# Designs tried in a protein design run: peptides against a protein of PDB entry 4ASU. Part 140

Target 1, 270 residues: chain A of PDB entry 4ASU
Amino acid sequence: ATLKDITRRLKSIKNIQKITKSMKMVAAAKYARAERELKPARVYGVGSLALYEKADIKTPEDKKKHLIIGVSSDRGLCGAIHSSVAKQMKSEAANLAAAGKEVKIIGVGDKIRSILHRTHSDQFLVTFKEVGRRPPTFGDASVIALELLNSGYEFDEGSIIFNRFRSVISYKTEEKPIFSLDTISSAESMSIYDDIDADVLRNYQEYSLANIIYYSLKESTTSEQSARMTAMDNASKNASEMIDKLTLTFNRTRQAVITKELIEIISGAA
Target 2, 83 residues: chain B of PDB entry 4ASU
Amino acid sequence: FTFASPTQVFFNSANVRQVDVPTQTGAFGILAAHVPTLQVLRPGLVVVHAEDGTTSKYFVSSGSVTVNADSSVQLLAEEAVTL

## One batch from the design tools (peptide; made by RFdiffusion4, then SolubleMPNN)

Design b2_p17_2_s3 (from b2_p17_2, 9 letters changed)
Fold by OpenDDE base, seed 4:
Structure b2_p17_2_s3 (fold): chain B 270 residues (1-270), chain C 83 residues (1-83), chain A 17 residues (1-17)
Amino acid sequence: as target 1 above (270 residues)
Amino acid sequence: as target 2 above (83 residues)
Amino acid sequence: SELAKAQAEFQAKLAAA
């Protein structure tokens, strides 16, 4: 009975180890691609954010509608990737609520909803699913941007929260600002930008939003794949240690069983 | 001057003499002392004039161009190809 | 959307070049 149990457990853990090793390899391939694609995406995204940084756009305090966009994916087994974003979303939502602002949430990736649905269900506008199976494209970002703009929620300002890639072993959850067309058009700091047609500005903001979303997706994806590699590596190592331990236990138990059987034979008790 | 698409960077914080861009309101040249402006790109030709006198041509799709008060320029095209 | 139109036009021009 005991040997069979150990054997069954060993088999199970070995299978898990095979799965985790395979997943590590897949994540590694996806990471390598994501990292390559992140390089131009970062320049592109940072370029899009340059206006907001340089113009120092401030939202008036009387403006109360705030949108939080959390960026992650549908896929698990990537360490704290989703929980880090969700944690910062919660913190931001709480801070904004304390400041008397109305907060609505958009989740990019189903994992955000999975984490926040119980506590923040009423604040969710939409969750974008089917994120993370393929590398994000600008088209994907555009769809998200357009859906957001067409959601009917007229926010004054927003925050996009995502994991910025630092290295293969490090990411940081960050927040970047999103501003509504009205907020930008009314910002005093924008007065230096001459002769901006309202239609041009609207279109500009659509691109800006898409650009920022795209950037955030690329950062998130790279961070996620890296974190998944690490998580799968750790899981594989843990499985290896368990296998070693159980193998030793198996060998000891086997010897004990053999000894017992021999004694039973010799004693005639069997 | 920064010029990039989502997938490719052509210029990253480079110094250039002039950039000609196709915008929805019309093509214009961005010089070092150009007034701050925001524009949306239309499909067309971008011409970058380097300080050394060389010119590079690109075909771009839609996108945005930002000229800031500090003379920094961000040209962000959805798609761009070197000609 | 203007974005969609721009993409279509761009692709058409790329194909013609």
Scores: peptide ipSAE 0.034, ipTM 0.906, DockQ to the pose 0.076
Fold by OpenDDE base, seed 3:
Structure b2_p17_2_s3 (fold): chain B 270 residues (1-270), chain C 83 residues (1-83), chain A 17 residues (1-17)
Amino acid sequence: as target 1 above (270 residues)
Amino acid sequence: as target 2 above (83 residues)
Amino acid sequence: SELAKAQAEFQAKLAAA
């Protein structure tokens, strides 16, 4: 490589390092906020899931329609956040298909669609875009919930797949159940909740879905910002190492050029 | 008894004497060993009666309330404020 | 839908904030 080539590469990597360092700081700020907002959201979301856990709602085996909601965002440069969700979605879809279930997919965030478009395009119902620029609100979750309920797709059971936040260095892809109104209303375990008006149950289910989606978005966002911070830190370190290596190469190459020129002068070949 | 909004937790697995909730079908009091039920909240007043005799009042928007067979209660409001 | 009503109200509050 010529000195010019090395210089060009150095400049490029230094620019990348500047960008990654800036992105790290932005991600850190967003992470700190997301973590604070996750605390109440977790209590709220887990509270909403308590019914399904306590009632032990079971979907009959003869029911074939299954919905998978994958939760991520539109934004890249966050390590394995998107691929982790997509991997679990693929695994779940394959398992359900093997069990003779019909599987449809909803993607929250464009990255899910980007990863799964080639293999699962026909299974996608809808993809929600413009996810990840702002912290998710309950309003956002409600929009997603309503869109799902109004989509006309009648599922029996579903799964919402998202990254649960554990710590600044750890997340885990998890799955939570989603049930249709019909599945809840027909569940034997719900008999103890008798005398519930059908309209009340419908409205309850709408809130439940919105609550679960909201919870998943908050977990996903916190995990994503943490992962992005880590990824940008790693990228910055890698760039630093590459800069050091290229600088050494530059110095060696420069010395070689000088030596060659001196030899040419001394030999009269100049 | 759990009472939370998306942004704030008021009670988390707490023991309370009674909770009065505003529902679409009417306001009712949740006592110990209340029958299991699901309700949807209407905007209104929530009153929590603690075991020590203290009462706390909250204004809630829409949401849900669940009374389970194990006497656990989840009160989940979209918005809630202390009065 | 009660959720739709709540959402509309919430959005109205956000717009007023």
Scores: peptide ipSAE 0.027, ipTM 0.895, DockQ to the pose 0.076
Fold by OpenDDE base, seed 5:
Structure b2_p17_2_s3 (fold): chain B 270 residues (1-270), chain C 83 residues (1-83), chain A 17 residues (1-17)
Amino acid sequence: as target 1 above (270 residues)
Amino acid sequence: as target 2 above (83 residues)
Amino acid sequence: SELAKAQAEFQAKLAAA
């Protein structure tokens, strides 16, 4: 490679490094916010799941309709955030299908659709886009919940799959159950609950769904920003290493050129 | 007793004496031995009576209340403010 | 949707406070 070629490559990599460093800082800021907002959201979300855990709601085996909600975002450059959710969705869908269940899929975030569309297009009900530009709000979750409830798909049970935040360097893809109104109302374990008006149950279920979606979005967002920060840091480090290597190559090549020129001058062989 | 909104936690697994909540079916007082129930909140006042005798008041917009068999309570408001 | 109504009412109250 000529000195010129090396210089061009160095310039390119240095520019990439600047971009990745900038993106790291942006991700860090978003992460810090997301983590702060996750604290109450987790309490809220875990609280909403308490009923399902305590009531041990079981879906009858004869019920075949299962909904999978995958929670992610529209934005890339965040490591395995999207692929982890998609992988678990695929696994769950396959397991359910093997069990003779009908599976429908909702994607929260365009990346889920992007990954699964080719293999699972027939199972998709809807994909929610414009996820990840701004921090998710309860309003956003409510819109998703309402759209799902109004979709006309009468699922018996479902799974919401999302990345739970553990730390700045760790997330875990998790699955939480969602239940239809009918499943909740018919569950034997719910018999201990006082006579609940059907309208109350319906409204309660709307909140429950919105709550879990909101929770999942907050976990997902925090995980994503953390992962992006890590990815950008790694990219920056890789760029740095490449710059160092190319700089050494440049210096060596430069010395060789100088030596050659000197020899040509001394030998008179111009 | 857990009382939270999406953005704020007021109580997290706390022991309280009584919680008065505004439900769509009327005012509801949750005591330690209250039967399991599910309710939906209407906009109104939540009053939390702590074991130490202190009373805290909150305004909530909407949400849900869950009273479980184990006496755990989840009060989940869409929005809530301390009064 | 009661959820939607509640949101609207709350926003209205927040705007009025």
Scores: peptide ipSAE 0.030, ipTM 0.900, DockQ to the pose 0.078; fails the geometry check
Fold by OpenDDE base, seed 2:
Parts: C-alpha cells; structure tokens; sequence
Structure b2_p17_2_s3 (fold): chain B 270 residues (1-270), chain C 83 residues (1-83), chain A 17 residues (1-17)
C-alpha cells in the first residue's frame, strides 16, 4: 500500500471512530434515562404479572391458537438485541408447531419482521413500526394492546418475548405469558375470584395486556440502549487499535521510502 | 400491597392496614385477608391507611386492582398523584 | 375506547382541582 493509501484509510477510520464515539455518548444518555424510567415500570409490570403467577392460569390442551409477540425496535447497531429475540421466537414457534398448535406472530419493531419475514411471513399478523425513536409510553403500549385485541384473531394463549435488563453489560431474553379473556375466565384457579363481572374482567384484561406490553417495551429499550453503548464502545476501541496499527505501518513505509530515495541518490540512479 | 403507576411507585410490597379504592362498582375498602377479587379503577381517591395510623391520599385515573388469595394486593393506576 | 374516555375524564378532573 502506498503512503497515500494508508493516509486515506487512517482518515476514514478516524472519522468512523468519531462517529462511534458520538453514538456511544448518545446511547449512554438514552440508557441513563431508560434505566431511570425502568425502575417504576418494572414494579408496575411485575405487579401486573402477579395474577398469572399466583393464579397459575393454565390453557387447556385442546386450545390450539397461540400468539407470539416479539418485542424489539426499528433501530440497529445494538449487538444481538434483535437476533436474540428472533431466535427465541423461532424456537418457541417450532416447539408450538410440533405440539400441534397454530402459531401467529406479532412483531413490535421493524427489525423482527426483517429477520423473520422469509421464514415466517405467513404467520405474521401485524408489525408495529416506529419503535425506538422515542422512549415508549404507556399510550404506545395501549395502542398496541388495543390493536391486538381488536384484530379479530382469537388466540387462546400467547407469549411475549423481550430482552430483560440485568445490568449495563447484561440482558436476558425472556418470555412471559399472555392469556385470552376466555382462558382467564375458564381457568379453574380463577374460581376463587368470585362474582367478577364479565365487563370488569374484559376491562381488566385490557389493562393487563397494556401493562405487560409497556413493561416489555421498557425492559427492551433499556437493554437495547445498554447494548448499543457497549457496541459503540467496542467499535471505538477497535478503531483505535486499527489506527495504531496503520500509524505504525505508515511510519515504516515512510522510512522505507526515504531509505530508497537515499539509495537512489547515492547510487546516481535518481 | 403494591401501588404504582407506569412512572411512579408509591408502595412496593408494603404492609398496610386498609386501602380504599374507587372502582366501577363503587368505592370499597381492602382490609387484611380480603376475599380475592379483580376490579377496575375509576377516577377517584385512593386512601392508604398504614399500620402506624398514618393516612395517605392519592388521586388515580383508570387502572386495575387485584386482591389475591395470599392477601397480596396490586393497585396499578394509569396515572396517580399524591394529594 | 374506555381507556381514552377515562383519560379525558381524569384530565378534566385534574384541571378542575
């Protein structure tokens, strides 16, 4: 490579490093906000899931319709955030199909569709786009919940798959159950909740679904921003190492050129 | 007793004496060992009676309240403010 | 939606308080 080529590469990598550093800072700011907002959201969401854990709601085996909701975003450059969710969705879909269940998929965020479109296009009901530009709100979750409930798809049971935030360096892809109104109302364990009005139960289920979706969005967002911050940090470090290597190569090449020129002068070949 | 909105936690697994909640069927008090129930909140006042005799008041919008068999209570409001 | 109505009512009450 000529000195000119090395210089061009150095300039390019330095520019990339500037971009990745800037992106890291942006991700860090978004992460800090997301983590702060996740604290109450987790209490809220876990509180909503408490009924399902305590009541041990079971779906009858004769019920065959299963909904998978994958939660991610539209935005890339966040490591394995999207692929982890998609991988678990694929695994769950395969397991359910093997059990003779009908599986439909909802994607929250365009990246889920991008990954699964070729293999699972027939199973997609809807994909929600415009996810990840701003922090998710309860209103956003409510819109998703209402659209699902009004979609006309009568699922019996569902699974919401998302990345749960553990720490700045760790997330875990998890699954939480979603139950239809019919499944909840028919569950034997719900018999202890006597005299619940059908309208009340319907409204309760709407809130429950919105709550769980909101929780999943907050966990996903925090995980994503943390992962992006880490990815950009790694990219910046890699760029730094490459700059160092190329700088050494440049210096060596420059010395070689000078030596060659000196030899040519001394030999009279110039 | 857990009382939270999407953006704020008021109580997290706390022991309380009584919680008065506004529901679609009317306001009722949740006492210790209340029968399991599911209710939907209407906009109104939530009153939390602590074991020490202190009373806290909140205004809530919509949401849900769950009383479980194990006496755990989840009050989840879409919006809530301290009064 | 009932949710939307509840939100509107809540905001109205907050504005009146």
Amino acid sequence: as target 1 above (270 residues)
Amino acid sequence: as target 2 above (83 residues)
Amino acid sequence: SELAKAQAEFQAKLAAA
Scores: peptide ipSAE 0.025, ipTM 0.894, DockQ to the pose 0.077

Design b2_p17_2_s4 (from b2_p17_2, 12 letters changed)
Fold by OpenDDE base, seed 1:
Structure b2_p17_2_s4 (fold): chain B 270 residues (1-270), chain C 83 residues (1-83), chain A 17 residues (1-17)
Amino acid sequence: as target 1 above (270 residues)
Amino acid sequence: as target 2 above (83 residues)
Amino acid sequence: DELARAQAELRALLAAA
């Protein structure tokens, strides 16, 4: 490599390092906000799941229609955030198929579709795009819930898969159950709940779905911003190391050029 | 007793004496050891009666309320404000 | 073109991490 080539590469990497540092700061700001907004969202979301946990709602084995909702975003450069969700979706889909279940998939965020398009395209009902540019709102979750309920796919049970935030350095891909209105209404464990009107139960289920989706979006967003911050920090460090290596190469190459020029002067090869 | 909106928590696993909620089927009071039930909220007033006798009032838009067999209660409002 | 190259290099740096 010529001195010119090395200099060009150094300039490029230095520019990349500036970009990664800037992205780290942006991710840090978004993370701080997301973490604050996640606190009430967890209480709200966990509260919405309490019924299903306490009632121990079970789907009969003869029921075959299963819905998988994968929650991620459209935005890259966040480590294994998207691949982790996709991996668990694939595993779940394969297990369900092996058990003779019909599986349909909803992707929240374009990255899920991007990863699963080749292998699972026929199983996708819908993909929601434009996720991750703005913090998710309850309105966003309600739109997703409504579209799911209006999709015409009459699932018996389902799974929502998302990254749960643990700390700035840790997230865990988790699965939470979703149930159809029919599954809830027919569950033996629901018999202890007094005289629930069918319309009330339907409306309750709509809220429950929106609540769970909202919760998953908030967990996912916080995990993603944290992971992006870490990824950008790592990229900045890698860039720094590469700059150091290239600088050493530059210095060695410069010395070699000088030595060659001196030899040419001494040898009289003018 | 848990009472929250998507953006704010008012009560988190608290012990309360009574909660009055506005539901689509009518307003009712949730007492200790209330029978399990599911209801949907209508716009209206929520009144929380604490064990110490303190009463707090809230206005809610919509949402759900769950009373479980273990006497836990989840009041989840889409929007809620303190009055 | 430079932005695309920078993005490709950034992706490479992230993949090497």
Scores: peptide ipSAE 0.028, ipTM 0.889, DockQ to the pose 0.013
Fold by OpenDDE base, seed 2:
Structure b2_p17_2_s4 (fold): chain B 270 residues (1-270), chain C 83 residues (1-83), chain A 17 residues (1-17)
Amino acid sequence: as target 1 above (270 residues)
Amino acid sequence: as target 2 above (83 residues)
Amino acid sequence: DELARAQAELRALLAAA
């Protein structure tokens, strides 16, 4: 490589390092906000899931329609956030298909569709775009819930798959169940609940779905911003190391060029 | 007893004496060992009676309330404010 | 062309991370 080539590469990597450092700071700010907003959202969302855990709602085996909701975002440069969700979606879809279930997929965020489009295009009901530019609100979750409920797809049971935030350096892809109104209303375990009107149960289920979606979005957002921050930090460090290596190479090459020129002058070969 | 909105937690697994909630079917009081039920909230007043005799009041919009067989209660409001 | 190269290099740095 010529001195010119090394200089060009150095300039390029230095510019990239500036970009990654800036992106790290932006991700850090978004992470801090997301973590603050996750605290109440987690209590709220876990509270909504408590019924399903306590009531032990079972879907009859003769019911074959299963919905998978994958939660991520539209934005890249966040490590394995999207691929982790997609991997678990694929695994779940395969397991359900092997069990003779009909599987349909909803993607929250465009990245899910981007990963699964080639292999699972026929199973997609809808993909929600414009996810991840702003922090998710309960209104956003309600829109998704409403769209699902109005889709006309009569699923029996479903799975929502998202990244749960553990710490600034860790997330875990998890699955939570969602149930149709019919499944809940027909569940034997629901008999212990006193005189629940059909209209009440319907409205309750609408809130439950919105609550779970909201919770998943908040977990996903926090995980994503944390992962992006880490990815940008690692990229910045890698860039720094590469700059150091190239600088050494530049200095060595420069010395070699000077030495060659001196030899040419001394030898009279100029 | 858990009482939260998407953005704020008021009670998290707390022991309370009684919670009065506004539901679409009417206001009712949740006492210790209340029978399991599911209800939907209407806009109105939530009153939490603590074991120490203190009473806290909240205004809620819409949402849900769950009373489970294990006597756990989840009050989940879309919006809630302290009064 | 420089932006495309920078993007490719950024992707490479991120992939190595």
Scores: peptide ipSAE 0.026, ipTM 0.886, DockQ to the pose 0.013
Fold by OpenDDE base, seed 4:
Structure b2_p17_2_s4 (fold): chain B 270 residues (1-270), chain C 83 residues (1-83), chain A 17 residues (1-17)
Amino acid sequence: as target 1 above (270 residues)
Amino acid sequence: as target 2 above (83 residues)
Amino acid sequence: DELARAQAELRALLAAA
């Protein structure tokens, strides 16, 4: 490589390092906010899931329509955040198909679509874009819930797949159940709630869905920002190492060029 | 008893004497060993009666309330403020 | 354009890691 080539590469990597450092700081700030906002969101979301856990709602085997909601974002450069969700979605879809279920997919965040579109295009109902630029709000979750309910796809049960935040260095892809109104209303375990008005139950289910989506978004966001922070830190370190290596190469090459020039001068070959 | 909004937690697995909630079907009080029920909140006042006799008041918007067979209660409001 | 290129290079670096 010529000195010019090395210099160009050094400049490029140094610029990348500046970008990654900046992105790390941005991710750190977003992470801090996300973590604070996750605390109440987790209580809220777990509270919404309590019914399903307590009632142990079971979907009859003859019910074949299953909805998979993958939750991520539009933004990359966050390690395995998107691929982890997509991987679990694929696995779940395959398992359900093997069990004779009809599977449809919703992607929250454009990255899910980008990963799954080629292989699962026929199963894809809708992708929600513009996710991840701003912290998710309950309003956002409500919009997603409403659009899902109005999609015309009559699912019996579903799975929402998202990354649950564990710590700044750890997340876990998890699945939580979602149920249709019909499935909830027909569940034997719900018999203790038989005095519930159908309209009330419908409204309740709408809130439940929105709540669960909101919770998943908050978990996903926190996980994503943490992962991005880590990824950018790693990238910055890798860039630093590359800069050091290239600097050494530059110095060696420079000396060689100088030596060559001196020899050419001395030999009269210049 | 859990009472939360998306942005704030008021009670998390707390023991309370009674919770009065505004529902679409009418306001009702949740006591110990209340029968399991699902309700949707209407805008109104939530009153939490603590075991020590203290009373806290909240204004809530929409949401849900769940009373489970194990006496656990989840009050989940879209918006809630302390009064 | 430069940011996009830098991002692409960054992605390549991250993919190689």
Scores: peptide ipSAE 0.025, ipTM 0.886, DockQ to the pose 0.014
Fold by OpenDDE base, seed 3:
Parts: C-alpha cells; structure tokens; sequence
Structure b2_p17_2_s4 (fold): chain B 270 residues (1-270), chain C 83 residues (1-83), chain A 17 residues (1-17)
C-alpha cells in the first residue's frame, strides 16, 4: 500500500471512531432512560400475561394458524439484537411448519424484514416501520395491536418474540404467547371465570394484546440501547487498535520509501 | 394485588383488604376470595382499602381488571393518577 | 461515496467485535 493509501485509510478509521464514540454516548443516554421506563412497563406487561399463565390457556392441536410477531427496530449497529430475534423466529417457524401449522409473520421494525425477506417473504403479513427512533409509547403499541387485529388474518395462537433485558451486558431472546379471542373464549380453563360478556372479552383482549406488545417494545428497546452502547464501545476500541497498526505501517513504509530514495540518489539512478 | 399503568406502579403483589373498581358493566368491590372475573375499566375512581385501614384513591382511564382463582388481582390502567 | 465507505468500514469493525 502506498503512503497515500494508508493515510486515506487512517483518516477514514479516525472518522469512524468519532462516529462510534458519539453513538456510544447517545446510546448510553437512551439506555438510561429505557431502563428507567422498563421498570413499570415490566410490572404492567407481566401483569397482563398473568391471566394466560394462571388460566393455562391451551390451543387445540387441530388449530393450524399460527402468528409470529418479531420485535426489534429499524436501527442497526446494535450487535446481535436483530439477528437473535430473527434466528428464534426462523426456528419457531420451522418447528411449527414441521408440526403442520400455517405460519404468518409480523415484523416490528424494518430490520426483521431485511433479514427474513429472502427466505420468508411469503409468510409476512405486515412490517411496521419507523420503530426505534423514539421511545415506544403505549399509543404505539395500541396502533400495532389494532392493525394486527384488523389485518384480516384469523390466527388461532401466536407468539411474540423479543429480547428481554437482563443487564447492561446481557439480554435474552424470549417468547410470549398471544391468543385469539376465539381461542380464549373457547378455552375450557376459562370456565372458572364468571360469565364474561362477549364485548367485554373482546375489549379485554384488545388491551391485553396492546399491553403485551408494549411490554415487548420496552424490553426490546432497553436491550437494543444496551447492546448498541456495547457495540459502539467495541467498535471504538477496534478502531483504536487499527489506527495504531496502520500508524506503525505508515511509519515503516515511510522509512522504506526514504531508504529507497536515498539509495537511488547514491546510485545515480535518480 | 397488582395495580399499574404503563408508566407507573402503584401496587405490586400487595395484600389489600378491598379494591373498588369502575367497570363498563358497573362498579364493584373486590374482596378476598372474590370469584374469578375479567372486566374492562371505564374512566373513574379506584379505591384501595389496605389491611391497616388506609384508603387510597386513584383516577383511572381505560384498562382491564383480572381476578384470578388464586385471589390474585391485576388492575391495569392505561393511565392512572393518585388523588 | 465516503459515507458509504465509512458505513461499510463501520460494519466491518462491528463484525470483528
């Protein structure tokens, strides 16, 4: 490589390092907020899921329509956040297909579609874009829930796949169940609940879906910002190491050029 | 008894004597060993009666309330404020 | 073109991490 080439590369990497450092700081700020907002959201979301756990809602095996909702965002540069969700979605889709189920997919965030479009394009119902620029609100979750319910796809059972936040250095991709109104209304385990008006149950399920989506978005956001912070830190360190290596190479190359020029001068070959 | 909004937790697995909730079908009181039920909240007043006799009042918007067979209760409001 | 290169290099740096 010429001195010019090395210099160009050094300049590029230094610029990247500035960007990664800036992104780290932004991610850190967003993470701190997300973690604070996750605390009540977790109580709220887990509270919404309590019914399904306590009632032990089961979908009959003869029911074939399954919905997979993958939750991530539109934004990259956050390590394995998107690929982890996509990997679990693929695994779940394959398992369900092997069991003879019909699988449809909803992507929350454009990155899910970007990863899965080639292999699973025919299974996608909808992808929600413009996710991850702002912290998710309950309103956002409600919009997603309503659009899902109005999609015309009558699923029997579903799953929402998202990254659950564990710590600043750890997240885990998890799955939570989603049930259709028909599945809940027909579940034998629901018989212990007093006479529930059909309209009440419908409205209840709308809130439940929105609650679960909201919870998943908050977990995902916290995990994403933490992962981005870590990724940007690692990138900054890697850039630093590369700058050091290239600087050494530059110095060596410069010395070699000087030596060559001196030899040419001394030999009269210049 | 769990009472929360998306942004705030008021009670988390707490023991309470009674909770009065406003539902679309009418207001009702949840006592110990209340029959399992699902209800949707209407905008209105929630009153929590603690075991020590303390009474707390809240205004809630829409949401849901679940009473389970194990006597656990989840009150989930879209918005809630202390009065 | 420089931004695209920077993005590609950034992706490479992140992939190596």
Amino acid sequence: as target 1 above (270 residues)
Amino acid sequence: as target 2 above (83 residues)
Amino acid sequence: DELARAQAELRALLAAA
Scores: peptide ipSAE 0.025, ipTM 0.886, DockQ to the pose 0.013

